# Peptides against a protein of PDB entry 4GXB: the designs that were tried, part 45

Target 1, 277 residues: chain A of PDB entry 4GXB
Amino acid sequence: VPTEEVSLEVLLSNGQKVLVNVLTSDQTEDVLEAVAAKLDLPDDLIGYFSLFLVREKEDGAFSFVRKLQEFELPYVSVTSLRSQEYKIVLRKSYWDSAYDDDVMENRVGLNLLYAQTVSDIERGWILVTKEQHRQLKSLQEKVSKKEFLRLAQTLRHYGYLRFDACVADFPEKDCPVVVSAGNSELSLQLRLPGQQLREGSFRVTRMRCWRVTSSVPLPSGSTSSPGRGRGEVRLELAFEYLMSKDRLQWVTITSPQAIMMSICLQSMVDELMVKKS

## One batch from the design tools (peptide; aimed at target 1 M207 S262 M273)

Design b2_p21_5_s4 (made by RFdiffusion4, then SolubleMPNN; from b2_p21_5, 10 letters changed)
Fold by OpenDDE base, seed 5:
Structure b2_p21_5_s4 (fold): chain B 277 residues (1-277), chain A 21 residues (1-21)
Amino acid sequence: as target 1 above (277 residues)
Amino acid sequence: SLEEIYEKLREELEEYLKKNA
């Protein structure tokens, strides 16, 4: 792509649009810096955020596709998909809520975390009771952003990234599940016939390894999910999990977001390694 | 509410099943 100046739209979690003028040849960090500058986010806080490629759903929700890598050209990455459904989103890129303290000390950082958290609650990514919801609303009405975040940090799945409904082979074959990544785990929520909603927790520290597989479903008489066109690439995330002492079991998640899930896993592991060093 | 969130989750799962059935 020829180097040209272009206007690039970057969205916040709440759908707020940030327009930046960048070069088509600008890499992810260059674009991130441009967004930070536009928002008046200090340079020392830029590293707490990343740019993500997402698909905007009809309801305005975001399906995360992947984190933009350092070598990528965000303008090219998003425009090459030739669909207006694809967007670039700015979101915090760390998992430990302790890092919120660093970000919250800055007004812009605080606003970004607040907007993200409000959005995550509204989208049901963060799980809240009726009473908690009432408390959050009260704080929101008072515009007490710090207090709002402090309360939110105590909530179930705070800081998690929720994926679209997909299929796993756990606890049984072809189980519909909703996967969320956060707090150094994958959470699998599912409801089996005649059962209550339950959650399976898979801690990254108990994962021996994981892999993403890309395959084209062969027309073999296996129930190709009718919704996957005959030619759609099937993505799977498989991880080997220590279920008990000396018992490893593979768990496979079939999802178009398998890549994003793997990115989350790696990111969580990386963060844990930094903390241990 | 937590219940509402669970209902939404159920709906999402059901929709997924319908699309993939």
Scores: peptide ipSAE 0.080, ipTM 0.682, DockQ to the pose 0.022
OpenDDE base, seeds 1, 2, 3, 4: peptide ipSAE 0.027, 0.051, 0.032, 0.032; ipTM 0.507, 0.682, 0.622, 0.677

Design b2_p21_6 (made by RFdiffusion4)
Pose (drawn by RFdiffusion4):
Structure b2_p21_6 (pose): chain A 263 residues (1-190, 198-221, 229-277), chain P 21 residues (1-21)
Amino acid sequence: VPTEEVSLEVLLSNGQKVLVNVLTSDQTEDVLEAVAAKLDLPDDLIGYFSLFLVREKEDGAFSFVRKLQEFELPYVSVTSLRSQEYKIVLRKSYWDSAYDDDVMENRVGLNLLYAQTVSDIERGWILVTKEQHRQLKSLQEKVSKKEFLRLAQTLRHYGYLRFDACVADFPEKDCPVVVSAGNSELSLQLREGSFRVTRMRCWRVTSSVPLPSGGRGEVRLELAFEYLMSKDRLQWVTITSPQAIMMSICLQSMVDELMVKKS
Amino acid sequence: LFAGSGPSSEELFEIDEEALS
């Protein structure tokens, strides 16, 4: 892409706009640094956040497509799709909530975690009852951002990433499920199954050839993981999802974080 | 138990481009 200065909108998890001037040839880290500079996020906290490509739904929710890799050009990544529904999103990119402690030591880092946690509750990524949700919106007005986040860290599925509803062959073939990734596991809500990353020997992403539109082709995508169900028993679990690649990226990210910790 | 892995990031990127085409 010829080098040219452009304006790029990067959204926070709650949809707040962050406008940055970047080059069409800037890579992911360059764009991330420009967003961090605009938000006054310290350099030493940039590594706790990443940029994601998402599809914004009619209701404003985001369906995560992929985390942008180091070699990617974010302006090109989003513009090449030729659809205003696709957005670049900044979100925390680690899994263990112990890292929240490092981020919350800074006012901007705390504000970012607070904003995405409020949105996570509003969009049902964090699981609460109708009554609990009522209480939380109230506590939100009455407590500091820090206190609100400490409470949120104890809520069900805090720190998880939720995927669009899809199907899986667990427990039975073609079961409708909601899949979420977090806390070193995949959660399948059918009843529930919890599949630990450390019990996955491997996973595979498969795709059908592109098919005519039922001007965009369609592809059947699957994410299958080989799971150690019990001693010396491995069983494949298959999820059929247009977000199979994002699920694979989350599994790799969670495995990588476990290995960094182990080291 | 396992440090499992899946396809490479380049391969996944190519598949994503095809899916989004």

Design b2_p21_6_s1 (made by RFdiffusion4, then SolubleMPNN; from b2_p21_6, 11 letters changed)
Fold by OpenDDE base, seed 2:
Structure b2_p21_6_s1 (fold): chain B 277 residues (1-277), chain A 21 residues (1-21)
Amino acid sequence: as target 1 above (277 residues)
Amino acid sequence: MFEGTGESLERLQELLDLALS
């Protein structure tokens, strides 16, 4: 791609558009710096955020595809898909809420976290009781961003990334689940017929390994989920989990977001390793 | 079929050891 100056749209979690002038040859960090500059985010806080490739759903929600890598050219990465559904989103890229303290010290950082958190609550990524919701709304009405975040930090699945509904082979084969990644775990929410909502927690520290596989379904295979066209790539995330002492079991999640899930796992592991050093 | 591996086994083993300690 020829090096040209272009206007690139980057979205915040709440859908706010940030337009930046960049070169088509600018790498992810260059674009991130441009976004930071546009927002007046200080340089020392840039590392707390990342650019993500997402698909905007019909309802306006984002389906995270992957984190943009350092060597990528964000303009090329998004435009090469030739679909307006794909967007670049700025989001915080750490998991431990303790890092919020660093980000919240800056007005822009605070605003970014606030906007993201509000959006995550509105989207149901963060789980709230009726009473908690009332409290949050009150704080939102008062525009008490710090207090809002402090309350939010105590909520279930704060800081989690929620994925689209998918399928897992746990606890049963072809079990419909909603996966969320955060707090060094994968949370699998499931509702079996006639049963209450259940949540399984898979801590990354108990994962011996994980892998992503891609396959093309066979035309004659019964695995044609209604609505998946013939020839669509099937992605799976499998991890070997220590269920109990000396008992390892493979768990497989079938999802178009398997790559993103693996990125989350790696990111969580990396963060844990940094903290232990 | 394409297979990609996440974290290295070495790092994961370290994490497991820590989890079991």
Scores: peptide ipSAE 0.033, ipTM 0.603, DockQ to the pose 0.086
OpenDDE base, seeds 1, 3, 4, 5: peptide ipSAE 0.023, 0.022, 0.018, 0.022; ipTM 0.634, 0.591, 0.561, 0.540

Design b2_p21_6_s2 (made by RFdiffusion4, then SolubleMPNN; from b2_p21_6, 12 letters changed; failed a check: too like the target's own chain)
Amino acid sequence: MFAGRGESLERLQELLDRQLA

Design b2_p21_6_s3 (made by RFdiffusion4, then SolubleMPNN; from b2_p21_6, 12 letters changed; failed a check: too like the target's own chain)
Amino acid sequence: MFFGRGESLERLQELLDRALA

Design b2_p21_6_s4 (made by RFdiffusion4, then SolubleMPNN; from b2_p21_6, 10 letters changed)
Fold by OpenDDE base, seed 1:
Structure b2_p21_6_s4 (fold): chain B 277 residues (1-277), chain A 21 residues (1-21)
Amino acid sequence: as target 1 above (277 residues)
Amino acid sequence: MFFGRGESLEELNAILDRALS
């Protein structure tokens, strides 16, 4: 792609549009810096955020595809897909809520975290009770952003990334699940017929390894999973988990977001390593 | 194709290319 100046749209978690003028040859960090400058985010806080490739669903929700890598050209990465459904999103890219303290010290950082958190609650990514929701609304009405975040930090799945409904072989084969990544774990939520909501927590520290695989379903006579056309690539994330002492078990998740799940796993591991150093 | 602590994203990128093509 020839080097040209272009206007690139980057979305916040709440769908707010940030337009930046960049070169088609600008790498991820260059674009991120441009977005930061547009928002008046200090340079020392840029590292707490990343750019993500997402697919915007019909209801306006975002399905995260992957994190943009350092070598990538965001303009090319999004436009090469030749679909208006794909967007670039700015989101915080750390897991430990302790890092919120650093970001919240700045007005712009505070606003970004607040907007993201409000959106995540509205999307149902962060789980709230009726009473908690009332408290959050009260704080929102008062525009008490810091207090809002402090309360939100105590909520279930705060800081988690929620994926689209998918299928896993846990606890049984072909089980519909909702996967969320956060706090150094994958949370698998499921409700079997006649049963209460169940959650499986898989801590990354107990994962020996994981892999992503791609396959093409057999054409005729095969049970096509709903929503997948003929010849579409099927992605799976499999991880080997230490269920108990000296007992390893493979868990496989079938999802078009398997790659994003893998990226989350790696980033959580990386963050843990940083904290231990 | 296995991933772990400190592993490269090269294999992941290859999968990405196939999935998004």
Scores: peptide ipSAE 0.042, ipTM 0.658, DockQ to the pose 0.368
OpenDDE base, seeds 2, 3, 4, 5: peptide ipSAE 0.027, 0.024, 0.034, 0.028; ipTM 0.656, 0.660, 0.663, 0.680

Design b2_p21_7 (made by RFdiffusion4)
Pose (drawn by RFdiffusion4):
Structure b2_p21_7 (pose): chain A 263 residues (1-190, 198-221, 229-277), chain P 21 residues (1-21)
Amino acid sequence: VPTEEVSLEVLLSNGQKVLVNVLTSDQTEDVLEAVAAKLDLPDDLIGYFSLFLVREKEDGAFSFVRKLQEFELPYVSVTSLRSQEYKIVLRKSYWDSAYDDDVMENRVGLNLLYAQTVSDIERGWILVTKEQHRQLKSLQEKVSKKEFLRLAQTLRHYGYLRFDACVADFPEKDCPVVVSAGNSELSLQLREGSFRVTRMRCWRVTSSVPLPSGGRGEVRLELAFEYLMSKDRLQWVTITSPQAIMMSICLQSMVDELMVKKS
Amino acid sequence: SLHELQFVETPPELFEEAEEE
């Protein structure tokens, strides 16, 4: 891509706009640093956040497509799709909530975690009852951002990434499910199954050839993971999802974080 | 028919701990 200065909108998890001037040839880290500079996020906290390509739904919710890799050009990644529904999003990119402690030591880092947690609750990524949700919106007005986040860290599925509803062959073939990734596991809500990353020997992403539109082709995507169900018993679990690649990225990210910790 | 896009293995240091249990 010829080098040219452009304006790029990067959204926070709640949809707040962050406008940055970047080059068409800037890579993911360059764009991330420009967003951090605009937000006044310290350099030493940039590694706790990443940029994601998402599809914004009619209701404003985001369906995560992929985490942008180091070699990617974010301006090109989003513009090449030729659709205003696709957005670049900044979101925390670690899994263990112990790292929230490092981020919350800074006012901007705390503000970012607070903003995405509020949005996570509003969009049902964090699981609360109708009554609890009522209380939370109230506590939100009455407590500091820090106190609100400490409470949110104890809520069901805090720190998880939720995927669009899809199907899986667990427990039975073609079961409708909601899949979420977090806390070193995949959660399948059918009833529920919890599949630990440490019990996955491997996982595979497969795709059909592109098919005519039922001007975009369609692909059937699957993410299958080989799971140690019990001693010396491995069983494949298959999820059929247009977000199979994002799920695979989350599994790799969670495995990588476990290995960094182990080291 | 489905065609493999990606295949990823869990590191032995991580997976074998669960397998040895």

Design b2_p21_7_s1 (made by RFdiffusion4, then SolubleMPNN; from b2_p21_7, 13 letters changed)
Fold by OpenDDE base, seed 4:
Structure b2_p21_7_s1 (fold): chain B 277 residues (1-277), chain A 21 residues (1-21)
Amino acid sequence: as target 1 above (277 residues)
Amino acid sequence: ELHVVGEFYTPEELFNPELEK
């Protein structure tokens, strides 16, 4: 692609559009800096955010595809998909809520976290009780952003990234699950027929390794993955988990978002390494 | 036909259940 000046649209979590003028040859960091400048986000806070490639659903919800890598050209990455469903989204890129303190000291940072948190609650990524919902609504009506965030930080799955419904082989084969990543874990939620909601927590510190695989399954009567047609590429995330002392077991998640899940795992590991140093 | 897109390992110093809160 020849180097040209273009207008690139970047979305916030709440769907707000940020238009930036960039070069087609600008890398991810260049675009991120342009977005930060447009929002008046200070330079020292840029590192707390990343650009993500997402697919916008019919209801306006975002299905995260992957984090844009440093070497990528965001304009090329999104336009090459030749679908208007794909968008670039700005989102915080850390897991420990303690870092919120640094971000929310700035007005722009506070607004970004607030917008993201409101969106996550509205989309059901953050789980709330009736009473908590009432409290949050009251704070939202008062536009008490700091207090809103402080309450939100105590909520279940705060800071988690929720994935689309998919399939796992745990606890049994072909289990429909909803995966969420956060707090150095993968949370797998499932509801079997006639049973209560169950949640499995898989901490990264008990994962020996993980891998992403792609395959084209052969046509078969009963082995077809839900939602996958014949010849459709199947992505899987598999991780080897320490279930008990000296007992490793592979858990496999079949999902189009397997790459994003892997990115989350790596990101969580990286953050833990920083804390350990 | 199975293709490994990526394989990653948890650092040894982190692969420790005792580090869990």
Scores: peptide ipSAE 0.442, ipTM 0.860, DockQ to the pose 0.551
OpenDDE base, seeds 1, 2, 3, 5: peptide ipSAE 0.438, 0.440, 0.435, 0.433; ipTM 0.856, 0.856, 0.855, 0.853

Design b2_p21_7_s2 (made by RFdiffusion4, then SolubleMPNN; from b2_p21_7, 15 letters changed)
Fold by OpenDDE base, seed 2:
Structure b2_p21_7_s2 (fold): chain B 277 residues (1-277), chain A 21 residues (1-21)
Amino acid sequence: as target 1 above (277 residues)
Amino acid sequence: PLFTVAEFYTPKELFDPEAAK
């Protein structure tokens, strides 16, 4: 691709558009810096955020496809898909809420975290009770961003990334689940017929390994699921989990977002390693 | 056919058999 100056749209979690002028040859970090500059985010806070490739669903929700890698050219990465549903999103890229303290010290950082958190709550990524929701709304109305975040930090699935509904083989084969990544775990929420909502927590520290696999189903006489046609690539994330002492069991999640899930796992592992070192 | 796209291992330093779920 010839090097040209282009206008690139980057979205915040709440859908706010940030237009930046970049070169088509600018790498992810270059674009991130441009976005930071546009937002007046200080350089020392840039590392707390990343650019993600997402698919915007009809309802405006974001389906995270993957994190843009350092060597990628965001303009090329998004435009090559030739679909306006694909967007680049800026989001915080750490898991430990303790790092919020660093980001919140800056006005822009605070605003970014606030906007993201509000959006996550509105989208149901962060789970709230009715009472908690009332409290949050009150704080939102007062525009008390710090207090809002402090309360939000205590909420279930704060800082989690929620994935689209998918299928897992746990606890039963072909079980519909909603997967969320955060707090060094994968959370699998499921509702079996006639049962209450259940959540399984899979901590990365109990994962020996994980893998992403792809397959192409052979044509069968059966109708494909609405989201997956015949011959479509099927992505799976499988992890070997220590269920109990000396008992490892594979858990497999079938999802188009398997790659993103793997990226989250690696990111969580990396963060834990940093904290441990 | 199933193809492994990528495989990752949790560092031994992090893999804690006594870690809570």
Scores: peptide ipSAE 0.446, ipTM 0.866, DockQ to the pose 0.596
OpenDDE base, seeds 1, 3, 4, 5: peptide ipSAE 0.441, 0.443, 0.445, 0.445; ipTM 0.865, 0.863, 0.865, 0.864; seed 1 fails the geometry check

Design b2_p21_7_s3 (made by RFdiffusion4, then SolubleMPNN; from b2_p21_7, 12 letters changed)
Fold by OpenDDE base, seed 2:
Structure b2_p21_7_s3 (fold): chain B 277 residues (1-277), chain A 21 residues (1-21)
Amino acid sequence: as target 1 above (277 residues)
Amino acid sequence: PLLVVGEFFTPEELFLPAAEE
């Protein structure tokens, strides 16, 4: 791709559009810096955020595809997909809420976290009770961003990334689940017939390993899932989990977001390693 | 046909020993 100046749209979690002028040859960090500059986010806070490739669903929700890597060219990465559904989104990229303290010290950082959190609550990524929702609404009406975040930090799945509904082989085969990544875990929410909503928590510290696999289903009646073309690639995330003492078990999640899930796992592992170093 | 796109391991420093649960 020839190097030229282009206008690139980057979205915040709430859908706010940030237009930046960048070069087609600008790498992820260059674009991130441009976005930061446009938002007046200080340089020392840039590292707390990342650019993500997402697919905007019909309802306006974001399906996270992957985190843009450092060597990537965001303009090329998004435009090469030849679909307006694909967007670049700015989001915080750390998991430990303790890092919020650093980000919240800056007005722009605070605003970004606030906007993201509001959006996550509105989209149901952060789970709230009716009473908690009332409290959050009150704080939102008062525009008490710090207090809002402090309350939000105590909520279930705060800081989690929620994925699209998918399928897992746990606790049984072909279980419909909603996976969320955060707090050094994968949370699998499922509702089996006649049962209440259940959540399985899989901590990364109990994962020995994980892998992403890609397969092409054969054109057979048994392999055709409704809504998926017979020739579509099937992505799976499998992790080997320490279920109990000396008992390892593989858990497999079938999802087009398997790559993103793996990226989340690696990111959580990396963050934990940094804290231990 | 199954292709392993990536395989990752949890560092030993993080992996919880069964005895230390």
Scores: peptide ipSAE 0.399, ipTM 0.839, DockQ to the pose 0.699
OpenDDE base, seeds 1, 3, 4, 5: peptide ipSAE 0.395, 0.395, 0.396, 0.391; ipTM 0.836, 0.837, 0.836, 0.832

Design b2_p21_7_s4 (made by RFdiffusion4, then SolubleMPNN; from b2_p21_7, 14 letters changed)
Fold by OpenDDE base, seed 4:
Structure b2_p21_7_s4 (fold): chain B 277 residues (1-277), chain A 21 residues (1-21)
Amino acid sequence: as target 1 above (277 residues)
Amino acid sequence: ELLVVEERYTPEELFEPEAAR
């Protein structure tokens, strides 16, 4: 692609549009810096955020596809998909809520965290009780952003990334699950017919390894995957988990977001390594 | 046909092999 100046749209978590003028040859960091400059985010806070490729759903929700890598050209990456459903989103890229303290000291950082948190609550990524919802609404009406965040930090799945409904082979084969990544774990939520919601927590420190696989199902008369046509590529995330002492078991998640899940796992591992150093 | 796109390992210093549930 020839180097040209273009207008690139980057979305915040709340759907706010940030337009930046960049070169088609600008790499991910260049675009991120341009977005930061447009928002007046200071340079020392840029590292707390990343650009993500997402698919915008009909209801305006974002399905995260992957984090844009350093060597990528965001303009090319998004336009090559030839679909307006794909967007670039700015989101915080750390897991430990302790880092919120650094970000929220700055007005722009505070606003970004606030907007993201409001969106995550509205989308049901963060789980709230009725009373908590009332409190959050009151704080939102008062525009008490710091207090709002402090309360939100105590909520279940704060800081988690929620994936689209998918299928896992745990606790049994072909279980419909909702996966969320955060707090150095994958949370698998399952509701079987007539049963209460069950949650399985898989800590990354108990994962020996994980892998992403791509497969093309053989034409079989009984396709267990209702949404996938014959010959459609199937992505899976599999991880080998320490279920008990000296007992490793593979857990497999079938999801088009398997790559994003893997990215989350690596990101959580990386953050833990930094903390241990 | 199965293709392994990527395989990653948890660093030994993070992995807790003796952890019991």
Scores: peptide ipSAE 0.461, ipTM 0.879, DockQ to the pose 0.654
OpenDDE base, seeds 1, 2, 3, 5: peptide ipSAE 0.445, 0.452, 0.456, 0.453; ipTM 0.868, 0.873, 0.874, 0.877

Design b2_p21_8 (made by RFdiffusion4)
Pose (drawn by RFdiffusion4):
Structure b2_p21_8 (pose): chain A 263 residues (1-190, 198-221, 229-277), chain P 21 residues (1-21)
Amino acid sequence: VPTEEVSLEVLLSNGQKVLVNVLTSDQTEDVLEAVAAKLDLPDDLIGYFSLFLVREKEDGAFSFVRKLQEFELPYVSVTSLRSQEYKIVLRKSYWDSAYDDDVMENRVGLNLLYAQTVSDIERGWILVTKEQHRQLKSLQEKVSKKEFLRLAQTLRHYGYLRFDACVADFPEKDCPVVVSAGNSELSLQLREGSFRVTRMRCWRVTSSVPLPSGGRGEVRLELAFEYLMSKDRLQWVTITSPQAIMMSICLQSMVDELMVKKS
Amino acid sequence: VMDLDRIEEEHEKALELSEEL
C-alpha cells in the first residue's frame, strides 16, 4: 500500500471513538502506540492491550473476528473489507485477572478496564441475574471505578470473551451452544461444559471450500479440540462457528500465557 | 497431554487460512 497519512477510528469495547492519525503502511504496534498516545496510556502498559478486528452488529455489540497480528496493517485490514460494519477495537488482551493489578495502578489503565467491564456486563459477557444486574448499575453510581472493578472481578465469566451463538457436537451432535473463552478454558453453555486448555492435546481449524452465496461466498468453519476426557481417553469436540479462527486465537493466547507463567 | 509443537503448527495454519478468507 502506498504510504499516506489517514484518519483511523479505533473503538473501545463500549463503542467510544478514539481517532488517530496514522500511516496506511503503519503496522499493528505503530497503530497501538498512536492509540495509547491519544489516550495518555503509559508506554509500559501498552503490552496489556491489543487491537481486534470486529463486526459491529445492529445493536452495537461486537463479534470478534481476529486479534491483529504484528505484521498486519490495521488501516488496510479494516478498509479492505469494504464495509462500514467492520471496526478496529482496543481491548485488554491478557487472561489472568492478576494482571489487572498492574493496569489499575494507572488512572487511564483503570478507566479502560472499567469501560470494558461495564460493557461486558451490559452485553451479557459477564453472567449476572436480572436482579444482580439491577444492583450493579446502582453500585456503579455509588462506588469508585476501582471498587466497581474489584467487585466485577468476582462475577461469573469476568475476563471471558464471548462468541456468537453457534453449534457443537458436545454433548450431542448439532447442539446449540454459546462458547466463551477465559480462565484457561472454553465454556460451552448448551447445561454447561468446561474444557480446560491444559487438557487439550491439540486443536484444529478446518474450512469448506468457498460456496456460492445463499456477492460474498460462504464457508463452513469448524474448530475441533482433542480433549483428555479421562485417563488415557482422548475425545475430539467439534464447534461449528464462523468465529472458529478467533476461538483458535484465544486458545493459543491462553496456552501462551500459561507457558509464560510457567517460565 | 499438550503437544506444544503441534499446537503452534495448527495456529500458523489457522492464521494462513484467515488470510485466504

Design b2_p21_8_s1 (made by RFdiffusion4, then SolubleMPNN; from b2_p21_8, 11 letters changed)
Fold by OpenDDE base, seed 3:
Structure b2_p21_8_s1 (fold): chain B 277 residues (1-277), chain A 21 residues (1-21)
Amino acid sequence: as target 1 above (277 residues)
Amino acid sequence: VMDLEEMRRRYEEALELFKKL
């Protein structure tokens, strides 16, 4: 692509549009810096955020595809998909809520975290009781962003990224699950027969390894999941997990977001290593 | 948060109950 100046749209988690003038040849960090400058986010806070490629659903919800890598050209990455459904989103890129303290010290950082958190609650990524919801709404009405975030930090799945419903081979084969990544775990939510929604926790510290695989379904098999067109690549995330003492078991998640899940796993591991150093 | 062994156990129990319904 020839190097030229272009206007690039970057969305916040709440769908707010940030327009930045960048070069088509600008890499991910260059675009991130441009977004930060546009928002008046200090340079020392840029590292707490990343750019993500997402698919916007009809209801306005975001399905995270992947984090944009350092070598990528965000303009090219999004434009090459030739679909308006694909967007670039700015989101915080750390897991430990302790880092919120650093970001919240700045007005712009505070606003970004607030907007993200409100959106995550509205989308059901953060789980709230009726009473908690009432308290949060009261704080919103008072425009008390700091207090809102402090309450939100105590909520179930705060800071998690929720994926689209998918399939796992745990506890049984072809089990429908909702996966969320956060707090150094993959949370697998499932509804058992006659029971409420249950959550299984897979801590990254108990994962020996993981891998992403892609396969093309053979035309012969009758189990055409009705929604996937013939020839769609099947992505799987498999991880080897320490179930009990000296007992490793592979768990496989079949999801179009398997790549994003693996990125989250790596990111959580990396953050844990930084905290231990 | 349930551990994986408990989740498996509960799933099996629920499945057995469901088969009896």
Scores: peptide ipSAE 0.021, ipTM 0.508, DockQ to the pose 0.021
OpenDDE base, seeds 1, 2, 4, 5: peptide ipSAE 0.000, 0.018, 0.000, 0.000; ipTM 0.286, 0.482, 0.297, 0.288; seeds 1, 4, 5 fail the geometry check

